# Designs tried in a protein design run: peptides against a protein of PDB entry 3V4L. Part 78

Target 1, 386 residues: chain A of PDB entry 3V4L
Amino acid sequence: GQPLAKDKVALLIGNMSYWEHPKLKAPLVDVYELTNLLRQLDFKVVSLLDLTEYEMCNAVDEFLLLLDKGVYGLLYYAGHGYENFGNSFMVPVDAPNPYRSENCLCVQNILKLMQEKETGLNVFLLDMCRKRNDYDDTIPILDALKVTANIVFGYATCQGAEAFEIQHSGLANGIFMKFLKDRLLEDKKITVLLDEVAEDMGKCHLTKGRQALEIRSSLSEKRALTDPVQGAPCSAEALVRNLQWAKAHELPESMCLKFQCGVHIQLGFAAEFSNVMIIYTSIVHKPPEIIMCDAYVTDFPLDLDIDPKHANKGTPEETGSYLVSKDLPKHCLYTRLSSLQKLKEHLIFTVCLSYQYSGLEDTVEEKQEVNVGKPLIAKLDMHRGL

## One batch from the design tools (peptide; aimed at target 1 E165 L206)

Design b2_p26_4_s4 (made by RFdiffusion4, then SolubleMPNN; from b2_p26_4, 10 letters changed)
Fold by OpenDDE base, seed 1:
Structure b2_p26_4_s4 (fold): chain B 386 residues (1-386), chain A 26 residues (1-26)
Amino acid sequence: as target 1 above (386 residues)
Amino acid sequence: MTPLEVSEEEAKELEEEEEKRREELR
């Protein structure tokens, strides 16, 4: 019969805004497009941008809590990385220059932990360089992997090579994601699908002889990303997993704020990623005696590092939100919260209304505090280890 | 990943090839 997944869970990490390393662009687009494709495949997707070492460890730990016997686990990483002695290291955004293994996450350690969960399938899609790091002489003593015959690695490049992103005037995918996205929905064994992606990528003249997809697999069964999820959650663990994922994807409800002057503001929320939310404000009612009226958000929790210069923009794109702008209402002020993983408390902020009456020179301000609880990934308490 | 600088012409050719591939896969 067709293999069944007990559930399907994916963790997607895109690191681009490095502190001590060259900034990337493709991880934004790659994580977004892959999230949408994996959702069509009935994956529970956690999508995270720009994680520190600590935040990456916690994201992996929370991902491992979503894994169980017969669950399909997919880890995607786009960012800087290296490979030493056959071990793949994902580089966090706060990694020092030079980085070492102690500053990075070892993929083979994650694989070991996934094998302890008795997963039905383990897929790693690693969109990173596989060059040796000459600053890291550490030979990790990895415990022997179990023979589970359910492991697939799709490396964006071959050993000792680079994985490329295209830098031009627009948003573009990484080379790997550019070809992967076209085939990801195919009902094929995952190793066959990746082999077709390798052939398509091999036709790319720009990367020919510089980047080649490598497939490493022990997968003995015909398993596909299209394999159906088992219908009813049959275990308490499956119910907990579903609830935990749902919590990590719960948006605040839209609010209608009423000010004393008679102005009404609509406050709305949109998810770009599991750790990235857009707040938008719009004037939905204005008394005729008010000639000018603006509603802006301020007084965010310090943990979010919100620069007021990047808040309250007339377009989503001016906030750095290039992907979800079509799904947002028009004629708002937009603010992007890109670090929801840092939020330890409730998201409390101020909506400030600035307005002017006809025939008065002075601007009047009214303020309302808003508490929206813990949005999205902030519900997972990824900070509990301190 | 490593940035690969491409010309506007090379970028456009890649988009046209991608669109053609997506049409052939539908």
Scores: peptide ipSAE 0.430, ipTM 0.910, DockQ to the pose 0.442
OpenDDE base, seeds 2, 3, 4, 5: peptide ipSAE 0.389, 0.403, 0.375, 0.402; ipTM 0.826, 0.838, 0.827, 0.840

Design b2_p26_5 (made by RFdiffusion4)
Pose (drawn by RFdiffusion4):
Structure b2_p26_5 (pose): chain A 386 residues (1-386), chain P 26 residues (1-26)
Amino acid sequence: as target 1 above (386 residues)
Amino acid sequence: PPESELPLVPKHDFEEDEERLEERES
């Protein structure tokens, strides 16, 4: 009568800043939006931006670790894609020009690994182009799929076609997400809902005849993204899964820093994506003997490759964050730490204080080191092992 | 803004990649 989910897990990857290929813009916004919608449907969501080939492989491994028998598994990719010989490929940011299947992730490979885990539902939302990579000489000769009647595909475009994004100077949105976001929360069967999305997508003027939604499904059960999760987890295997999930969305505690000169610096942290964290520095207290002082953040782990133009900015928008000043506490210095999947080490940076005493010209510099451990996805140890 | 002024961009432009590759080879 009523289909049930042991758990609902999602992996969302949005690639924008390609090294050898045109940079995209809508992936960040689309990924942010799909996480919020999928969380309302009670999904364990992993949101990641600008992953290399190696990094993309690890995100799949962490996602597969969160899938067991009866778990609804969902994969959303927004970025560069090509389709050769019946296989769909997601292109990582580190891809060379020209690129091949070896440089890319085959979705079919990911699907087989999910079937090996006995998942109740396999939903793939590929928000990417689907043309031939004429430079690709290799044909993967992949093994046949087990007939499981739970595979669902939401291709943003058809084979040989292109998926489009509206790059309006402001926010920038994807076409598939413009029509998906208004319908995703419906209690319809996943295949029916995706077809209703395909109808509204045809009413699109910007993309008519260039992009159409393609649905491929084997699903023989009235399964939906709104189906309920098996109430009390109470199983030992179910508990290990909730810990593994909580292990990736841990944020450092908003600490207060005391300086030898009697100055207090409040240090705040905000989550944007599992890959993205925002630090803010607020000067909470200073003694009367000091009037002039500015707190600035430096000495980040080189693995993160933090550009100076994204750090110590008056507002969060100036760092490139999707989060706005109404979401983040007012008046601090905001700094954006994207690329946490690059952190093998522990997070150590210096909160540097430049200040001046009453009646003196000289400028005094008090550096204090801060170790915040492995925030968010860095805690998963994606680089672990030999 | 009207639709004619909106920048619609494919998420991957294969022709632009081919032109960039020809410029690097030259």

Design b2_p26_5_s1 (made by RFdiffusion4, then SolubleMPNN; from b2_p26_5, 14 letters changed)
Fold by OpenDDE base, seed 1:
Structure b2_p26_5_s1 (fold): chain B 386 residues (1-386), chain A 26 residues (1-26)
Amino acid sequence: as target 1 above (386 residues)
Amino acid sequence: LPIEELDVRPFFDEEEVKKRLEERLA
């Protein structure tokens, strides 16, 4: 019969906004598109952008809590990285220049921990460079991996080679995701699917002799990303996993705020990623005596590091939100919260209504405090231990 | 066809690393 997954869980990390390294662009699009594809494949997807070392460790720990016997685990990483002695290191956004293994996450350590969970399939999609880091002289003594025969690595590039993104004047994928996305929904053994992606990449004139997909696999069974999830969650562990994932993806409910002047504001929320939320405000009712009014959001928790210059934009795109703008209402003011993993407290902020009466030159302001609890990934307390 | 420039997902700016190492040793 077709193999069944007990469940399917994916952690997608896209690091772009490096502190001490060149900024990337493609991981934004790559993580977003892969998230949408994996959701169509019935994966529980946690999608995270711009994680520090500590936040990456916590994301991996929370991901490992979602893994259990026969669960399919997929880790995707897009960002800077290196490979020393066959060990792959993912580079956090706060990594120093130069970085070392002590500043980075070793994928083979994550694999070891996934093997302890008795997972049904372990897929690593590593969209990073695989050059040696000559500034890291550490030879990691890793414990011997168990013989689980369920491991697949898709490396965006060959050992010792670079991974590339395409600079377009717009949103573009990395090279690996450009080809992977076209095949990811195919009902094929994952190693066969990746081999076809490798052929497609090999036919591309841009990547020929520069980047080639490497597949490393011990997968003895015909397992696919399309493999159905085993029926209704019948175990307590499956229920806990479903609740934990749902908790990490709970948006605040939209609110209708009423001001004393009689203006009504709709406050709405949209998820871009598990750690990225758009807040939008719109005027839904205005008394005729009020000629102009705008609804601004302000006074965010300091942990979120919200620059007021990037808040309250007339378009989602001006906030850096290029992907979800089609799903947002028009004619709002938009604010992007890109670091929800840093939120230690409830998301409390102020909605400020600025308005003018007909025949008065002075602007009037009214303010309301809003508490929306812990949105999305902030419910997992990924900052625990800072 | 727009010349799709391939950006490297760069490992290190070797010059910047060298500069920072020199600044730490000074």
Scores: peptide ipSAE 0.063, ipTM 0.613, DockQ to the pose 0.403
OpenDDE base, seeds 2, 3, 4, 5: peptide ipSAE 0.035, 0.025, 0.045, 0.061; ipTM 0.481, 0.468, 0.550, 0.562; seeds 2, 5 fail the geometry check

Design b2_p26_5_s2 (made by RFdiffusion4, then SolubleMPNN; from b2_p26_5, 15 letters changed)
Fold by OpenDDE base, seed 1:
Structure b2_p26_5_s2 (fold): chain B 386 residues (1-386), chain A 26 residues (1-26)
Amino acid sequence: as target 1 above (386 residues)
Amino acid sequence: KPIEELDVVPFFDAAAVDERLAERLA
């Protein structure tokens, strides 16, 4: 019969905003496009940008809690990385320069933990450099992996080579994602799909002799990303997994705020990623005696590192939100919260209405505090233990 | 537009092109 997945879970990490390393661009688009494709494949997707070492460890731990017997697990990483002695290391945004294995996440350690969950399929898609790090002398003594015959690695590049991105004036994919996205929805064994991606990359004049996909697999069964999820969750663990994922993707409800002057504001929320939310405000009612009014959001929790200079923009693009802007209402003020994983408490902020009456020179302000609870990934409380 | 070969950069060089693009759009 056709293989069935008990469930399908993906963790996608895109690191771009490095503190001590070159900043990247491609991971933004790559994580977003891959998220949308995997959702069409009935994956439960957690998508995270710009994680510290601690946040990456916690994201992996939460991902492992979503894994169980016969579940398909997919880990995608786009960012800086290295390979020493056949071990792949993902570099967090807070990694020092030079980084070492103690500052990084070992993919083979994650694979070991995934094998302990008795997963149906383990897929790693690693869009990172595979150069040796000569500053890391650590030889990791890894325990022998179990022979599960269900492992697939897609390395965006060859051993000892670099991964590449496309630097146009607009949104562009990394080289790997550019070819992967065109085939990802095909009903093929995952190794066959990746082989076709490798051929497409090898035929392209831009990538030929520069970047080549490496496939490493023990997959003995005809498993595909298109494999259907086995019906309604029958186990307590499957119910917990569904609830945990749903909790991590719950947006605040849209709110209508009424001010004493008679102005009404719509406050809305949109998810860009599991840890990135757009807040938008719009004036939905204005008394005729008020000639001008604007609704600003301010007084965010300090843990979110919100720069007021990047808040309350006239377009989503001015916040750095290029991907969801088409799905947002027009004529709002927009604020991008990019670090929801850092939120320890409820998201409490102030909506400030600034307005002017006809025939008065001075502006008037009214303020309302808003509590939206813990949005999106902040509900998982990834900082439990600090 | 067709991707030109000059637009393909390694991850390690990505930061250096952002400053140059910001300077060209200014």
Scores: peptide ipSAE 0.049, ipTM 0.552, DockQ to the pose 0.313
OpenDDE base, seeds 2, 3, 4, 5: peptide ipSAE 0.011, 0.048, 0.047, 0.031; ipTM 0.326, 0.559, 0.552, 0.499; seed 2 fails the geometry check

Design b2_p26_5_s3 (made by RFdiffusion4, then SolubleMPNN; from b2_p26_5, 15 letters changed)
Fold by OpenDDE base, seed 3:
Structure b2_p26_5_s3 (fold): chain B 386 residues (1-386), chain A 26 residues (1-26)
Amino acid sequence: as target 1 above (386 residues)
Amino acid sequence: MPPEELDVVPFFDEEAVRKALEERLA
């Protein structure tokens, strides 16, 4: 019969804003494009940018809670990384310079934990460097992996090589994602699909002799990312998994705020990633006596590290949001919250209306506090235990 | 338009990434 997945779950991590290492650009676009493609394949996708070591560990733990017998698990990582003794290490944004295995996540440890869940398929897509870290002499003693015959690794680079990004029109794609995105929706065995991506990379003049895809697989069955999910969620475990994922992706409802001056503001929310939200404000009604008015958002929780200089922009792009700008309403003020995983409490902030009456030189301000609860990934309490 | 020079930047080259960032912010 056709292979069926019990469910399909993906964790996508893109690390760019390193503290002690070079900043990257490609992971932003790569995580976004891959998220949209995997959603078309009926994956439950958690997409996260710029995670610390602790936040990466928690993201992996939450991902493992979504895994069960016969579930397809996909882990994508784009960022800094290294390979020592055949073990792949993902580098968190807070990793020291030099980083060591104690500051990094070992992919083979995650694979071991996925095998304990009796998953139907384990796919790792690793868009990172595979150079040896000479500052880390630690020989990882990994327990022997189970022989599950359901593992696929797609390494964006060969062993000992670097990953590259291609910069075009202000956006950058990783070389791997550039070719992967063109084939990802094809109804093919995942190893055949990745082999075709490897051929496309090998034919490209930009990548030839610089970057080559390496495929490692034990996959004995004809499994594809296109494999249908088995039926309605009839099991208690499938219902719990669906509810857990849904909670992590609930946006706040749009609000209509009414000020005493008679101005009405629409406050809206958009998800860029599971930990990145755009807030936008628009004037929906203005009395004729008011000649100018703007609605600013301010007084965010300190845990979000919101710089007021980057808030309340006239375009999404001025906030650093280049991807969702087409889906946002026009003629708003925009604010990007990029670290929702750090939110310990409810998202409470102030909407400040600044306005001017006809024939008065002085600006007037009215303020309203807004509580939108825990948006998106903040519902998972990824800081439980601190 | 001339083909925009596709700058191929390595993930791990500190100087190349810094330079490519500076050239985009300029």
Scores: peptide ipSAE 0.066, ipTM 0.564, DockQ to the pose 0.333
OpenDDE base, seeds 1, 2, 4, 5: peptide ipSAE 0.008, 0.000, 0.036, 0.000; ipTM 0.313, 0.278, 0.477, 0.272; seeds 2, 4 fail the geometry check

Design b2_p26_5_s4 (made by RFdiffusion4, then SolubleMPNN; from b2_p26_5, 13 letters changed)
Fold by OpenDDE base, seed 2:
Structure b2_p26_5_s4 (fold): chain B 386 residues (1-386), chain A 26 residues (1-26)
Amino acid sequence: as target 1 above (386 residues)
Amino acid sequence: LPDEELDVVPTFDEEEVRKRLEERLK
């Protein structure tokens, strides 16, 4: 029979906005496109951008809580990284220059923890450099991995090589994701699928001799990303996993705010990633005596570090939201909350209505406080311990 | 000098983004 997954869970991390290192661009597009593809494959996807060391550790811990016996686990990482002595290190955005193993997450440590969950399949897709870090002389004494026949590594590059972004006009994928996305939905054993991606990279004149996919696998069974999830979630563990994922992906409901002047505002929410949300405001009703009217959002929690200069933009693109802008309503003011993982409390903010009456020179303001609870990933309390 | 890891930073064509913005404003 076709193999069945007990469930399918993916953690996708894209680090771009490094503090002390070169900024990347491809991880934004790569995480977004991979999220959409894995959702079509019935994966529960957590997608996170620009994580600190602490936030990455917490994201991995929450991912491990979603793993159980016979569950398919997929970890994707795009960002800076290095490989010392066969250990792969993912570099957080707050990593110092130079970074060391103590500032980074070791993928083989995550694999050890995944093996303890008795997972049905462990897939690692690492879109990072594999050069040696000469500033880190630490030899990690990793405990011996259990011999499991269910591990697949897809490295975007060979050992000691770099991963590249493709310089294209506009939004471009990394080289690995460019080829992976074309095959990811195919009903093939995951190692066969990755071999075909490696062949496509090897045939392309742009990537030939520059970047090659390396596949490491112990996978003895015919497992595919297309493998169906086993039945209704009948186990208590499957129910808990479904609830935990649903909690982390719950958007606030759209609200209609009514002001004393008779103006009505629609307040809406859209998810770009598990930690990135767009707030949009639109005027849905205006009395004829009001000639000018704008609805601004302000007074965000300090933990979100929202610059007012980047809030209340006339387009999603002016907020840095290029991917979901087609799915957003037109003629709004847009605000992008890019760090929802930092939110310790409820998302409380002010909607400020500025308006002018016909024949009055002075602008009038009305304000309403809005509490939308903990949106998306903020429900997981990833800051438990700071 | 450490080899500048030519992170082939995709050049975001600001002109293409501007063109898409202009097409949405029509």
Scores: peptide ipSAE 0.035, ipTM 0.491, DockQ to the pose 0.077
OpenDDE base, seeds 1, 3, 4, 5: peptide ipSAE 0.044, 0.007, 0.020, 0.009; ipTM 0.437, 0.404, 0.445, 0.434; seed 1 fails the geometry check

Design b2_p26_6 (made by RFdiffusion4)
Pose (drawn by RFdiffusion4):
Structure b2_p26_6 (pose): chain A 386 residues (1-386), chain P 26 residues (1-26)
Amino acid sequence: as target 1 above (386 residues)
Amino acid sequence: HTTVNLVSRYAHPGEPPVAKVEEITL
């Protein structure tokens, strides 16, 4: 009568800043939006931006670790894609020009690994182009799929076609997400809902005849993304899964820093994506003997490769964050730490204080080191092992 | 009137990393 989910887990990857290929813009916005919608449907969501081939493989491994018998598994990719010989490929940021299947992730490989985990539902939302990579000589000769009647595909475009994004100077949106976001929360069967999305997508003027939504499904059960999760977890296996999830969305505690000169610096942290964290510095207290002072953040782990233009900015928008000044506490210095999947080490940076005493010209520098551990996805140790 | 840029997510293999932008005025 009523189909049930043991759990609902989602992996969303949005690639924009390609090294050898045109950079995209809408993936960041689309990924942010799909996480919020999927969380309202009570999904364990992993949101990641600008992953290399190696990094993309690890995200799949962490996602597979969160899937067991009866778990609804969902994969959303927004970025570059190509389709050769019946296989769909997601292109990582580190991809060379020209690129081949070896440089890319085959979706069919990910699907087989999910079937090995006995998942109740396999939903794939591929928001990518589907043309031939004429330079790809290799044909993977993949093993046949087990007939499981729970596979669902939401291709943003058809085979040999292109998926489009509107790059309006402001926000920038994807076409698939413009029509998906208004309908995703419906209690319809996943295949029916995706077809209703395909109708509204045909009413699109910007993309008519160039992009159409393609649905491929084996699903023989009235399963939906709104189906309920098996109430009390109470199983030992169910508990290990909730810990593994909480292990990736841990944020450092908003600490207060005391300086030898009697100055207080409030240090705040904000989550944007599992891969993205925002630090802010507020000068909370200073003694009367000091009037001039500015707090600045430096000495980040080189693995993160933090550009100076994205750090110590008056507002969060100036760092490239999707989060806005109404979401983040006012008046601090905001700094954006994207690329946490690159952190093998522990997070150590210096909160540097440049200040001046009453009646003196000289400028005094007081540097204090801060270790915040492994924030968010860095805690998963994706680089662990030999 | 608003002008928007419509851009494909195709990678343009073998070509320089320049996006082919289509301008559309609404």

Design b2_p26_6_s1 (made by RFdiffusion4, then SolubleMPNN; from b2_p26_6, 9 letters changed)
Fold by OpenDDE base, seed 3:
Structure b2_p26_6_s1 (fold): chain B 386 residues (1-386), chain A 26 residues (1-26)
Amino acid sequence: as target 1 above (386 residues)
Amino acid sequence: METVKLVSTDAKVGEPPVADVEEVTL
């Protein structure tokens, strides 16, 4: 019969905004496109941008809580990385220059922990450089991995090589994701799918002699990303897993705020990523005696590092939200919260209505405080150890 | 001919954080 997954869970990390290293661009689009494809494949997807070392460790721990016997686990990483002694290291955005193994996440350690969960399939998609880091002299003493025959690595590049981005018209894509996305929905054994992606990449004139996909697999079974999820979760562990995932994806409910002047606004929320949310405000009712009115959001928690100059934009694109703008309502003011993992408390902010009466020169302001709880990934308390 | 930028994702460890960029014709 066709293999069944007990569940399917993916963690996608895209690191771009490095402190001490070259900034990347492709991980934004690549994580977003891969998230949408994996959701069509019935994966529970956690998508995170620009994680520190501590935030990456906690994201991996939360991902491991979603794993259990027969669950399919997929880890995608796009960012800086290196390979020493056949071990792959993912570089956090706060990594020093130079960085070492103690500043980075070892993929083989994550694989060990996934094997302890008795997963049905372990897929690693590593969209990073595989050069040696000569500043890291650490020889990792790895425990012997279990022989689980369910491991697949897709490396965007070969050993000792670079990975590349294609930048055009202000957008960027990783070369690996450019080819992976065209095949990811195919009902094929994952190693066959990746081999076809490798052939497509090998035909590209941009990649010849620069980047080539490497596949490393112990997968003995015909497992595909298209494999159906086993029916209704009957176990207590499956219910806990579903609740844990749902927690990380719960948006605040849309609110209708009523001001004393008789203006009504709608406050809405949209997820771009598990740690990136768009807030939008719209005027839904205005008394005729009010000639102009706008509803601004302000007074965000300091942990979110929200610059007021980038808040309350007339378009999603002016906030830096280029991907979800088509799915947002029009004629709003938009604010992008890009660091929801940093939120220690409830998301409390002020909605300020600025308005003018017909025949009065002075603008009037009314304010309402809004508490929306912990949105999206902020419900996982990724900072409990700081 | 459409020109694109090919950008290395090399972390440039121990170097200034400036990416290598090549303009390539499609």
Scores: peptide ipSAE 0.492, ipTM 0.923, DockQ to the pose 0.862
OpenDDE base, seeds 1, 2, 4, 5: peptide ipSAE 0.490, 0.486, 0.485, 0.488; ipTM 0.922, 0.919, 0.921, 0.920

Design b2_p26_6_s2 (made by RFdiffusion4, then SolubleMPNN; from b2_p26_6, 11 letters changed)
Fold by OpenDDE base, seed 3:
Structure b2_p26_6_s2 (fold): chain B 386 residues (1-386), chain A 26 residues (1-26)
Amino acid sequence: as target 1 above (386 residues)
Amino acid sequence: VETVNLVSTDPKIGEPPVADIEEVEL
């Protein structure tokens, strides 16, 4: 019969805003595009940008809680990385320069933990450099992996080679994602799909002699990313997994705030990623005696590190949000919360209304505090170990 | 000619955090 997945779960990590290393751009678009494609394939997707070492470890732990017997697990990483002795290391944004294996996440350790879950398929898509780190002399003594015959690695580049971004007109894509996205929805064995992506990359003049896809697989069965999820959750564990994932993707409901002056503000929320939310405010009613009126958000929790200079922008693009801007209402003020993984408490902030009456020179302010609970990934309490 | 920047994701370990950028024709 056609192979069935018990469920399908993906963790996507895109690291760009490195402290001590070159800043990247492609992971933003690549994680977003891959998230949308995997959702069309009925994957439960957690998408995270700009994680520290601690936050990456917690994201992997939460991903492993979503894995179980016969579940398809996919890990995608876009960022800096290295390969020592056939072990792949993902570099967190807070990694020192130079860094070692102790500052990084070993992909083969994650694979070991995925094999303990008795997963139906393990896919790793690693969009990073595979150059050796000569500052890391650690020879990892990895325990022998189980023979599960269900592992697929897609490396964006060859062993010892670099991976590249293509930057054009302020946008960037990884070369790997550029070709992967065109085939990802095809009903093919995942190794056949990746082989076709490798052929497409090999035809591109930009990649010739610079970057080539490597496929490493033990996959003995005809498994595809298109394989249907087994019907209604028959187990308590499947229900718990669905609830855990849904909890991590719950947005606050849109609110209508009413001020004493008679102005009504719509407050709305949009998810860009599991840890990135756009807040937007719009004036939906204004009394005719009020000539000017602006509604801005302020007084965010300190854990979010929100610079007021980057808040309350006239366009989503001015916040650094280029991807969801088409799905947002127009004529708002926009604020991007990019670090929801850092939120320990409820998201409480102030909506401030500044307005002017006809015939008065002085501006008047009214304020309302808003509590939206823990949005998106903040519901997982990734910091419970501190 | 349409050009793009090809940017290496090399972490530049032990070097200044400046990416290698090459302008290439499409």
Scores: peptide ipSAE 0.477, ipTM 0.923, DockQ to the pose 0.866
OpenDDE base, seeds 1, 2, 4, 5: peptide ipSAE 0.263, 0.252, 0.464, 0.474; ipTM 0.706, 0.707, 0.918, 0.921

